# Ledger of designs, part 93: peptides against a protein of PDB entry 6FRK

Target 1, 411 residues: chain A of PDB entry 6FRK
Amino acid sequence: NEEVLNAMLKEVCTALLEADVNIKLVKQLRENVKSAIDLEEMASGLNKRKMIQHAVFKELVKLVDPGVKAWTPTKGKQNVIMFVGLQGSGKTTTCSKLAYYYQRKGWKTCLICADTFRAGAFDQLKQNATKARIPFYGSYTEMDPVIIASEGVEKFKNENFEIIIVDTSGRHKQEDSLFEEMLQVANAIQPDNIVYVMDASIGQACEAQAKAFKDKVDVASVIVTKLDGHAKGGGALSAVAATKSPIIFIGTGEHIDDFEPFKTQPFISKLLGMGDIEGLIDKVNELKLDDNEALIEKLKHGQFTLRDMYEQFQNIMKMGPFSQILGMIPGFGTDFMSKGNEQESMARLKKLMTIMDSMNDQELDSTDGAKVFSKQPGRIQRVARGSGVSTRDVQELLTQYTKFAQMVKKM

## One batch from the design tools (peptide; aimed at target 1 L326 F332 T334 D335)

Design b2_p28_3_s3 (made by RFdiffusion4, then SolubleMPNN; from b2_p28_3, 15 letters changed)
Fold by OpenDDE base, seed 3:
Structure b2_p28_3_s3 (fold): chain B 411 residues (1-411), chain A 28 residues (1-28)
Amino acid sequence: as target 1 above (411 residues)
Amino acid sequence: EEELKKLLEELKKLRELYLKIQKILDET
């Protein structure tokens, strides 16, 4: 029994190390699991594998709990949220995702760009904020992040914003000058919450990085990014351990909607490769997929319109990266979708939808949409002008639709 | 459990559709 336990624990420990869980935490977990498993209960014929898995799951749940209640914004107050983290951690994109999340929840949200170090930081923030219709502040000329942060916070406080997000400079290296700048900004704006943004893909470096930030600034929350990739998020455990701060959100991709509140159980289930059935159910319920029965029935009858294609593209876009949804299904590995093609595919889908937005109901609802356009070429020119694209782009869409409709008819 | 099975079947169909769309988009 002890040999079997040790063998199974070795496999689990290997899988956790492969999931970027810190070696110290894996050792501690192994000891805690050994202490929590009653060997006498294992003798009673219970499925030893399930018991070990449950004990491992329970100990992992404890590792993501810092024992500190997560900060939450207060409605009707001015909540200042300062972001800290390295360049390339996804900090700037995460600021926009968090702002968009709160905006969608009916909070009056704004963004401040206090990154004066990176050329084009303000343009990037402005582009993201404008796309999300989020008010923003920053400067092209002011080089002191303390001034920008202070002025921006004051401005948005005076305008009664409820969520004021401050993006700070991130460097590629932990430099004392970066930490002093962050401390000066924090002292000037007195944030209600300091959020450390960490890239999950940095693996074993998560602990040392998270600790270095916590030792310099009062990190109260963690956001883990890039959980769409090969990183199973084991580095998140290291961040919690080092910062003693809860994970509040996770970034699951590059889209503004690829952002969700942190849930401990789904996260640990995903980390263990058990899938996230709960999050899958939540996502499916959010999609209102009940309307897909009618579509599936139409597809079975070989009926496929440009509107049906548009609705499918909307569903795909609402689902976010399909790789994430597949990664939530037990037995579908994260590797099923190559990272590189997903953004390009989403951009292509959005372009196609923009072309279809310039089509009329007769064109969209025709079971022979391509023939409607072929019979009246003036429709192609109208749609092209309406969507700001070439007649070639419209012809390419119609060609894609025709290919898709032919594939559907073969189902 | 039946609702979950139905949901999983719908997700599989949606997956097949997505993979077909992605393939078409990658071929263009």
Scores: peptide ipSAE 0.011, ipTM 0.343, DockQ to the pose 0.124
OpenDDE base, seeds 1, 2, 4, 5: peptide ipSAE 0.006, 0.000, 0.006, 0.000; ipTM 0.327, 0.280, 0.322, 0.274; seed 5 fails the geometry check

Design b2_p28_3_s4 (made by RFdiffusion4, then SolubleMPNN; from b2_p28_3, 16 letters changed)
Fold by OpenDDE base, seed 4:
Structure b2_p28_3_s4 (fold): chain B 411 residues (1-411), chain A 28 residues (1-28)
Amino acid sequence: as target 1 above (411 residues)
Amino acid sequence: EEEEKKRLEELKKLRELYLELQKILDET
C-alpha cells in the first residue's frame, strides 16, 4: 500500500511540476498528503485512486487559499482599484476586462491610464475602452503618472463612478524606479484594492515576481492571465503563497469576455488535468439534473421549442445552485446569475415565462415557433392580451427564441 | 472514456446554450 501511494504521489508531483507549481510547494504537498492519508482506510477496499486524488485536491485547495477574504467593491461607493504588474503580463487588457465585467453587472465603471512610460498606452486603453463603451481618462501631455491618476480619480469620484480602475506603467524588468512610481501613485490615490496581474506562462518565475511586487506595494488581490495557452496555472499557487493574496479573476483568452471570477475547485481540477468533467459530472449528478438528458437529446437533433426554452427558464429559476454549477464550468462567467442582477434577471425570466404561459401547446411544441406566429399574426395579439404585455414584447420574445433556435441548429 | 467524452460534449453544448441565454438576457 505504501509503495502504491508513493508511486501515485510521484505521478501527481510530476504533473504538478509540469504545471509550473513551485518545487517547494510540491514537496510540502507531498508531505501533507502522506500525513492526511490513513493507510488503514486505504486497506478497507476504498478506491485508492479516488482517496489520493481527494487528499491532493484538498491540499491544493489550501495552497490556493491565502486565509484572507477577497476584497469586493461596495455598491454605491467609489471603489478605486489600482493595477500593478510587468509589461506583457496582460495588465492593460485585464483592466479593460475587469471594467467590462463590472459594467455588465450594472456598475458605473471607468478606466484611467496612468501609464506615461509606454508610447501609445493611452491610445490602446482609449481604443479598448471605446469598443467596450467604458468611460476613460488619460493625458497626451502630462508625463507624471501621479498627476494623471490623481486628476482621473478625482474626476470620476465627482461624477459618482463606483468602479475606478487605474492602469499603471509596466516595465520589462523589476526596476526600483517602477516600484517608486507605483508607491507614489498608490499614496496619491489611496486605492481600496491593489491588483497584481501575473502572466501564468512565466512558470517558475511566478514566485520571485509576485514576491518582488508584494515586498514593494501592498498587493491585496491577484489576477492570473494567459490561462488559455499551455500554462496550466501552477504559477498561480506561487503567486498566492508569495503575495498572501487571493486570486480574484482569471484571463482565459484574448477576447474582452474571456475573463471570469476565480473559482478554486475548477482551477484545481484543471491543474490536476482532472478534466472539468469529473467535478461537473459529480455536481450534475448530485443535483439530479438528469432532466437535461432529454434536452441534450433534442439539442443533438437541432430541435428547440418554446416549451424547451420555458423549461430551461424554470430550471434557471429553480436552480439557485445553477449559478454555482455554471460558474464551475470554465468560461462560464458567474455573470449569469450575479447576486446584484439576480433579482432583475429573475424578473426578466418571470416576465418571459408569463408571456409563454399565454401560449397554447401548438405554439409551445412547434419546432418552428416563430414561423407559427409569423403565419398567423393574430396569435401574437392573443398572447399579448393574455399576458398583459404589448405585441412588441411578444415579438421581442419570438426574436430571442429565433436567435436561440438558430444557434441550436448550428450545434 | 468514450462515455466521459460524450458527456463532456453534452456539457459543452449545454454551456453554449446557457451562454447564449445569458446574452439574450443581457440584451433585454
Scores: peptide ipSAE 0.053, ipTM 0.600, DockQ to the pose 0.130
OpenDDE base, seeds 1, 2, 3, 5: peptide ipSAE 0.025, 0.027, 0.043, 0.116; ipTM 0.440, 0.445, 0.577, 0.662; seeds 1, 5 fail the geometry check

Design b2_p28_4 (made by RFdiffusion4; failed a check: the pose's geometry)
Pose (drawn by RFdiffusion4):
Structure b2_p28_4 (pose): chain A 374 residues (1-38, 47-273, 303-411), chain P 28 residues (1-28)
Amino acid sequence: NEEVLNAMLKEVCTALLEADVNIKLVKQLRENVKSAIDNKRKMIQHAVFKELVKLVDPGVKAWTPTKGKQNVIMFVGLQGSGKTTTCSKLAYYYQRKGWKTCLICADTFRAGAFDQLKQNATKARIPFYGSYTEMDPVIIASEGVEKFKNENFEIIIVDTSGRHKQEDSLFEEMLQVANAIQPDNIVYVMDASIGQACEAQAKAFKDKVDVASVIVTKLDGHAKGGGALSAVAATKSPIIFIGTGEHIDDFEPFKTQPFISKLLGQFTLRDMYEQFQNIMKMGPFSQILGMIPGFGTDFMSKGNEQESMARLKKLMTIMDSMNDQELDSTDGAKVFSKQPGRIQRVARGSGVSTRDVQELLTQYTKFAQMVKKM
Amino acid sequence: HEDIEALINDIKTLKALLLFITEKLEKQ
C-alpha cells in the first residue's frame, strides 16, 4: 500500500513538472501531500486537490479600484510577456463596466510601442497618452497621469517597457517611474509558457518595486501556466485576470478552481421530540422539579411519570430509523404525514409498530398545540 | 453552530419547565 501511494504520487509530480511548475514546489508538494495524508481515484485526487488549493492561496485579497477616485495602475513584467496587449484588455474591461478609463504609453525604448498602444486604444475607443519624441518614461508617465488627473479619470493604466533583473539600469528606471506617478496597484504580467526562470525574475520585481497583483497571459494555448505558482509565492500577490487570446476581449477574471483542474488535468413532532429528550435527560431530575415550596400540586400522578422516562428511547429507535431529510426537516411531522410510507420502515427495523404512533400522534397534537400557545 | 445548538437546547429545557409548571397550575 506504500507502493500504490508512491506510483500514483510520482505520476502527479511529473504532471506538474510538465505543467512548468517549479521543481522546488513539486518536491515540496510531494512531501506535503505525503505527510498530510497520514472510487479509489477519488480518495486520492481529492487529497491532491486540497493540497493544490493550499498553494494557489496567497492569503491576500485583490486590489479593487474605487469609483469616484483616481486609480493609477502600473504594468510591469518581462520583455514580450503581453503588457501592452493586457493594458488595452484591462482598460476595455473597466470601460465596459462604466469606468472613465485611459491609457498612457511610458515605453521609450521598444520600436513601434506608442504606435502599438495608439492602435489598440484607437480601436477600443479609449483615451491614450504617450509620445514619439519623449525619451524619458518618468516624463511621459508623470505628464500623462497629471493630464488625466485634471480630466478626472478613474482608471489610469500606465504601460511600461519590458525589463529583466540582470539589467539594473531598467530596474532603477522602473522604480523611478513608480515613484513619479505613485501607482495604487502594480500588476506583474507574466507569460503562461515561462519555465523555471520565473521565480527569480518575479522575486526581483517584487524587491525593486511593490507588486500587488499578477496577470497570466497566453493561457489560450497549450501552456497550463504552472509558472504562476512561483510568481504568487514570489510577489505575494494573487492572480486577478488571465489572458486568453490576442484580441481585446480575450480577457477574463481569474478563478482558482478551473485553473487548478487544467493544471492537474412553529412546533413539530421533531421539536416535541427534542423537548422531551431534554426532559428525560433532565428526567432523573424530576424530584428536583417537585421541590418548589407551594408548587408541588402533584408528583408522578398515576405513575405515568415513570413511562414518560421510558418512551423516549422507543421514540429514538424512530429517530435512529430516520435519515437526514426527516431529521433535519423544519417540520419532522409533515415529511411522514404526506408519505405514511415512511411510517412503515420506521416500524420495521426499530421494532415499534405503526399503531403505537396513533396514541403518540394524539399526544403529539396536544403538545404541538401548547407550544404554539407558548 | 455549536453555540446555536446549545442555545436551542437551553430554550427547549426552559419550555419543558414552563410546561410542567403550567400543568401544575391547571391542576390547582

Design b2_p28_4_s1 (made by RFdiffusion4, then SolubleMPNN; from b2_p28_4, 25 letters changed)
Fold by OpenDDE base, seed 4:
Structure b2_p28_4_s1 (fold): chain B 411 residues (1-411), chain A 28 residues (1-28)
Amino acid sequence: as target 1 above (411 residues)
Amino acid sequence: EEKEKEEREKKLRELSIKLILEKLEKKK
């Protein structure tokens, strides 16, 4: 039993290291999990794998909890949020995403570009802000980021903005000049929150980078970006450990809406390759799928019609971008659907629905729709003609339906 | 590649149905 436990812990440790979790944290987690597992309870025939997974999950949840409550903006007040981070961390894009998030929540939100080092930084921010209809401030002529930040904050305070986001200069490496500039800006504007933006794809470098920022500036929040790439987000644990600051948001793609509040349980589930079952449940809740209680009662009884499949495709299409759904599903990596594949998959679902739109109620509501079509092949030809597709396309749909109906019967 | 894509879409639909089912079991 101890050998089996050690083998399973080794696999988990390997998977966590492959997820960019820091080697020190993995070692500590291994010891904590080993101490938390009752070997006597493992002997009682409980699923050893589930117990180890639960123990690992519980210890990872502790690692993302810094023991400090996340800062939240106060409604009707002027909240100044300063962003810090390296060049290429996604900092500027994340400023726009956060501004858009608060704007959609009904906050009076604005952006300030205090990046004077990067040529075209203000143009990039202006372009992003204009697309999102977010008010912005910056200069083409002022080279002092302290002046720009101070003037911008004062302007937007006088205009009664509630969320004032300040983007700062980044560098390719940790430089003393960058930290001095950040301190000067922070001292001038007196931010209510300092957000460190970290790229999850930097892997094992996350700890050292996060520590270097925390040692120089009073980082109070972390945002993790590029969780849409190969990065499983293990570096986020290193950032929390180094900064002792909570993760408040995550960036999950390139779009301005590929941004969500950090949730501990879904994040750890995704890190372990268990998927974001809770986030998918939440999205499914937002779809008011309570109207599908009747469908699910049918599914529980092993009944599944072509109409039930049609309604499921409608629901899937209503869930929003397939990329976000796939990223929540266990074993579907973020690389699984390029933007081209998402549109193609939606087009494929829409094509299947168009075929079903040419079916009659007898065909749609049959408990064995495939058998209805097999008994009367003329129905396939009618549906094919009605939907403008080949008889082969209709047969492929019926084959997919049959596979689904068989799965539902096995549930 | 097409077979892998079809198998992926199948798994997606299977998981979506499973998650909907698991949600409703938790509401009971």
Scores: peptide ipSAE 0.022, ipTM 0.392, DockQ to the pose 0.028
OpenDDE base, seeds 1, 2, 3, 5: peptide ipSAE 0.005, 0.000, 0.006, 0.000; ipTM 0.316, 0.283, 0.334, 0.265; seed 3 fails the geometry check

Design b2_p28_4_s3 (made by RFdiffusion4, then SolubleMPNN; from b2_p28_4, 23 letters changed)
Fold by OpenDDE base, seed 1:
Structure b2_p28_4_s3 (fold): chain B 411 residues (1-411), chain A 28 residues (1-28)
Amino acid sequence: as target 1 above (411 residues)
Amino acid sequence: SKKEEEERRKKLRELGIELILKELEEKR
């Protein structure tokens, strides 16, 4: 029994190391899991794999919980949020994402660019803020970030803003000058929250970076970026361990809406390759797919039309990047679709929709669309010409539709 | 091959729609 336990724990430890979990945390987790497993229950013929997986899941949940309550902004108050992090962490993009998140929730939100070190930092922030319709402040002439931050905070306080986000300079390396500048800015503006932005893709370097920030600046919150299909998220555990601060949000892509509140259970499920069923349910709810009562009623009767398939393709396109949807499916790891394969998959969905845009209502609303086309082959040629595709492409679409309609009939 | 990758992407779209359909059914 102990040999089997050790073998299975070795596989789990390997998978966690491959997921960029810090080697010290993996060792500690292995010891904690060994102490939490009842060897007598393992002897009773219970599914040893499920027991180990459950013990690992519980210990990972503890590693992502710092035991500190996350800071939340107070409605009707002026909340100053200072962002800190390395250059390339996605800090500036994350400032815009957080501002947009609060703006969509009805908070009076603004952005301040106190990055004087990077050429074009203010232009980048201004471009992002303007696109999102978020008020912004910065300078093209002032070189002192303390002056810019102080003036910007004072301005937006006087204008009764509720959320005041300050973006600071990022450095390529841990430089003492960066931490001194951050401390001077923090002392001048007295932020209610200091957010450390960390790139999940830096793997084993996450601990050392997060610790260096915490040792110099009073980090109270963490945001993890680049948790798209390529980042395994193990660095997030290192950030929590080093900063002793909660993860409040995650960045899941390049779009301004690729930003969500941190949820422990879905995150650990993704880290273990179990998928994110809860996140899929939440996305399905946000899309208001339930408002299509007519579609749900047809599906319950085992009816599926080409129009119903078109509407489902529109819904998939609204869910965002197809890699994010696939990363939510149990057993389809995030690594399954490279970014290149995602654009090609979306282009292929768009091509199928363009073929269906050349169909008539009789073809789209038929309970057996494939049979309508098989009875009158001239329809295939019409649709092919109308959509600028081959007759083979239309036949492939009809073959795909027939497979879906058969799947719906078996549900 | 490119053809195997296309069949794999087709199967993934089939699965994605299947999951959306199942989630819509479980809520009623």
Scores: peptide ipSAE 0.000, ipTM 0.241, DockQ to the pose 0.056
OpenDDE base, seeds 2, 3, 4, 5: peptide ipSAE 0.000, 0.000, 0.000, 0.000; ipTM 0.243, 0.269, 0.251, 0.248; seeds 4, 5 fail the geometry check

Design b2_p28_4_s4 (made by RFdiffusion4, then SolubleMPNN; from b2_p28_4, 24 letters changed)
Fold by OpenDDE base, seed 1:
Structure b2_p28_4_s4 (fold): chain B 411 residues (1-411), chain A 28 residues (1-28)
Amino acid sequence: as target 1 above (411 residues)
Amino acid sequence: SAAEKAAREEKLRQLGIELILEELKKKK
């Protein structure tokens, strides 16, 4: 029994190391799991694998919980949020994502660019803010980030903004000058929250980097970026351990909407390759598909039209990156779709929708759309010409529709 | 192969839609 336990723990430890979990944390987890597993309970015929998985899951949940309640902004107050992090961490992009998140939630949100070191930092922030319709402040002439931050915070406080996000200079290295500048800015604006932005893709370097920031500035929150890539996010555990600060949000892609509140259980489930069914359900719920009672009723009766398929493609496109959706399905790791494949998949969906845009209502609303086209082959040629595609592409769409319609009939 | 990859991607699209449809059914 002990040999079996040790073998299974070795597999789990290997998988965690491959997920960029720090070797010290993996060792500690192994010891904690070994101590939490009663060998007598393992003898009782309980699925040893499930018990070990549960123990591992429980210990990973503890590793992402710093035991400190996450700071949350107060409605109707002025909340100053300062961002800190290395250059290339996605800090500036994350500022815009957080601002957009709060704006969509009905908060009066603004952005301040206090990055005077990087040429074009203010232009980049301005571009992102303008696209998202977020008010912004910065200077092309002022070189002191303290002055810019102070003036911007004062301005937006006077205008009764609720969320005031300050982006600071990111450095390539842990330079003392960076930390001094961050301290000067922090002292001047007295932020309600300091957010450390960390790139998950740096793997084993997460601990040392996070510690260096925490030792110099009072980091109270962590945001982890680049969780859409090959980085399984194990470095996030190291950041929590080093900063003793909660992860509040995660960046899951390059789009402004690729940003979500951190949820411990979905994150650990994803880290273990168990998928994120809860996140999938939440994304489905966010689509407000409840307004389509008629579609749900049809689906219950095994009815599926080309129009219903079109609407489902629109819904999939609204869910965001297809790779993320697949990564929420158990057994389909994030590695299954490279970023290139996602854009191609979205382009394919758009192409299929463009073909369907050339169909008439009789074709779209038929409960047997494929049969309508099979009975009158001239329809295929019309649609092909109308959409600028081959007759083969239309036939491929109809074949796909037929497969979906068969799936719906089995549901 | 590229063909196996495309076939796998297609199965995944199908499965993704099936899952969405299943969740829609559970909401009623």
Scores: peptide ipSAE 0.016, ipTM 0.350, DockQ to the pose 0.030
OpenDDE base, seeds 2, 3, 4, 5: peptide ipSAE 0.008, 0.023, 0.005, 0.007; ipTM 0.348, 0.493, 0.269, 0.269; seeds 2, 3, 4, 5 fail the geometry check

Design b2_p28_5 (made by RFdiffusion4)
Pose (drawn by RFdiffusion4):
Structure b2_p28_5 (pose): chain A 374 residues (1-38, 47-273, 303-411), chain P 28 residues (1-28)
Amino acid sequence: NEEVLNAMLKEVCTALLEADVNIKLVKQLRENVKSAIDNKRKMIQHAVFKELVKLVDPGVKAWTPTKGKQNVIMFVGLQGSGKTTTCSKLAYYYQRKGWKTCLICADTFRAGAFDQLKQNATKARIPFYGSYTEMDPVIIASEGVEKFKNENFEIIIVDTSGRHKQEDSLFEEMLQVANAIQPDNIVYVMDASIGQACEAQAKAFKDKVDVASVIVTKLDGHAKGGGALSAVAATKSPIIFIGTGEHIDDFEPFKTQPFISKLLGQFTLRDMYEQFQNIMKMGPFSQILGMIPGFGTDFMSKGNEQESMARLKKLMTIMDSMNDQELDSTDGAKVFSKQPGRIQRVARGSGVSTRDVQELLTQYTKFAQMVKKM
Amino acid sequence: SEYEEKIHEIFSDKEKYEEFMELVKELE
């Protein structure tokens, strides 16, 4: 049985290693689902599913904008990850939700960058800012957020150039662009086909600049996007959106369960009964209930107080015979009044008859009356 | 806890206690 756990466990470790999941997290997840584990494919895959939900959970809720206030969003990520594409996908998303959204092109390096964001904004009917001539992104971003602030826009999305960590020049310039415009949220956009080099770059981005949200693009293809577990752990940020194509409407919010599945592959007879059950539990205590001075009108009249401390076990073989629908019903007496066929099965395996209930049903009706009176 | 309170109400009030003892006498 120890060999059936390991053959089926190394087959999921290969399923995650092929899904671009970091080898550090696969080796760690393997011995987490081995330590926490101490119709067969369901008792195993349910334990694997709960261990994955433990990893995709960063514990941090997403940053959401406020209507009627200026929200500046700054995009960061590697070269070619889809920042300019996801810039228009997000401005189009909120603009359709009713936000005064605008775009700013703070890329002063990549050829045809302003022309790219201009044509994406021209098509989606979204205001845009940038420059062919301005070579300083700190100037383009500052003079753009200033312009769209004096025009009272609610979503101001600043696009930046691609950068990698070994370029300290572009990492300083990213920190200065973030310090000039002071964004309310910084989004780390990552390609879904990224391999093992993802945790190092995503961590260096978190160190130089405060990353609060992560977007995974190019998920409409074969890439399952296992590199996102290493960006969530590095940036401490949840995934808010995913990209699912080249167009502006190929964009939707991140849901954890489908991504993990792809990455993996009045008084009733019942109340009359419980009040009785507590009067029998408090039944050997009936002599305490005759204590009160001037209140002892009677005690155990006709000896029938002895069987009121004996009928509740026989009535419990009826509850033992009941399932969770009759037991958890608001009116435990209405489930068997409509279907007196349930009065025969309760009588079979519990040894009580269907006759005994007629006297009980009268006793029930009287008890049900004096509680609605209560 | 509510059922215990109701039991205490029945056994605190003399009139409710008389009605409960009538029901015990009617038991066969």

Design b2_p28_5_s1 (made by RFdiffusion4, then SolubleMPNN; from b2_p28_5, 12 letters changed)
Fold by OpenDDE base, seed 1:
Structure b2_p28_5_s1 (fold): chain B 411 residues (1-411), chain A 28 residues (1-28)
Amino acid sequence: as target 1 above (411 residues)
Amino acid sequence: SKYEKLINEIFSNKELRDEFLELLKSLK
């Protein structure tokens, strides 16, 4: 029994290491899981795999919880939020995403660019803020980030802004001068919250970087970026452990809407490759696909048309990056989330839709679309010519449709 | 929602899930 447990724990530990979980945390988790598993219950014929998975899940939940309540802004007050992080962490983009998130919730939100080190930092922030209709402050002439931050905070306090976000300089390396500048800015503006922005793709370096920031500035919150399928998010556990600060939000892509409040359960489920059914449901509900009640009723009756498939492809395309949707489905590994495969998948869906755009209403609305085409092969040739594709491409679409229609009949 | 129920039905049934996954793989 102990050998079987050790073998299964070795597989889980390997998977966690491949998910960029820090080696020290994986070792600690292994010990905690061993102590939490009753070997006598494992002997009673309980599914050993399920017990180990449950124990691992519980210990991962504990690793994500720093035991500190997340800071939340107070309505009707002036809340100053300072952002810190390395260059390329997505800090500036994350400032805009957070500002947009609060603006959509009816908060009076603004952005301050105190990044004087990076050429074009203010232009980038201004461009992002203007697209989102968020008020912004910065300078093209002032080189002291303390002056810019102080003036910007004072201006927006006087204008009764509720959420005042300050973006700071990021550097490529942990330099003492960066931390000194951050400390000077923090002392001048007296932020209510300091947010460390971390790139999840840096893997095993997350602990050392997060610790270096926490040792120099009073980090109170963490935002993890680039959780768009390349990063399995294991570095987030290292950031929580090093900063002793909660993850408050995650960035899930390049769009301003690719930003969500951190949820422990979905995050751990993704980390374990279980998918994110809850996030898929939430994202589907946000799409207001309620207009598809007619489609859902047809699917329940085992009816599925080429038009129904077309509408589903439109819905998939509206859900955002196809990679994000696939990553929410259990059994689609992170390898399905590669940007290259996403563009190719979206191009394939768009090609299939272009073929269907050349179909007539009789073909699209038939409950047996494949049979309509099989009875009159001239329809395939017409559709192929109309869409600029081969007759083989149309036959492949009809084969895929037939597979879908068979699945719907089994539901 | 009716959609949540349908999604839950698809993902609760292993056979339907595996067929759906295979189908989505074929779209790639």
Scores: peptide ipSAE 0.000, ipTM 0.317, DockQ to the pose 0.114
OpenDDE base, seeds 2, 3, 4, 5: peptide ipSAE 0.000, 0.000, 0.000, 0.000; ipTM 0.258, 0.253, 0.316, 0.301; seeds 2, 4, 5 fail the geometry check

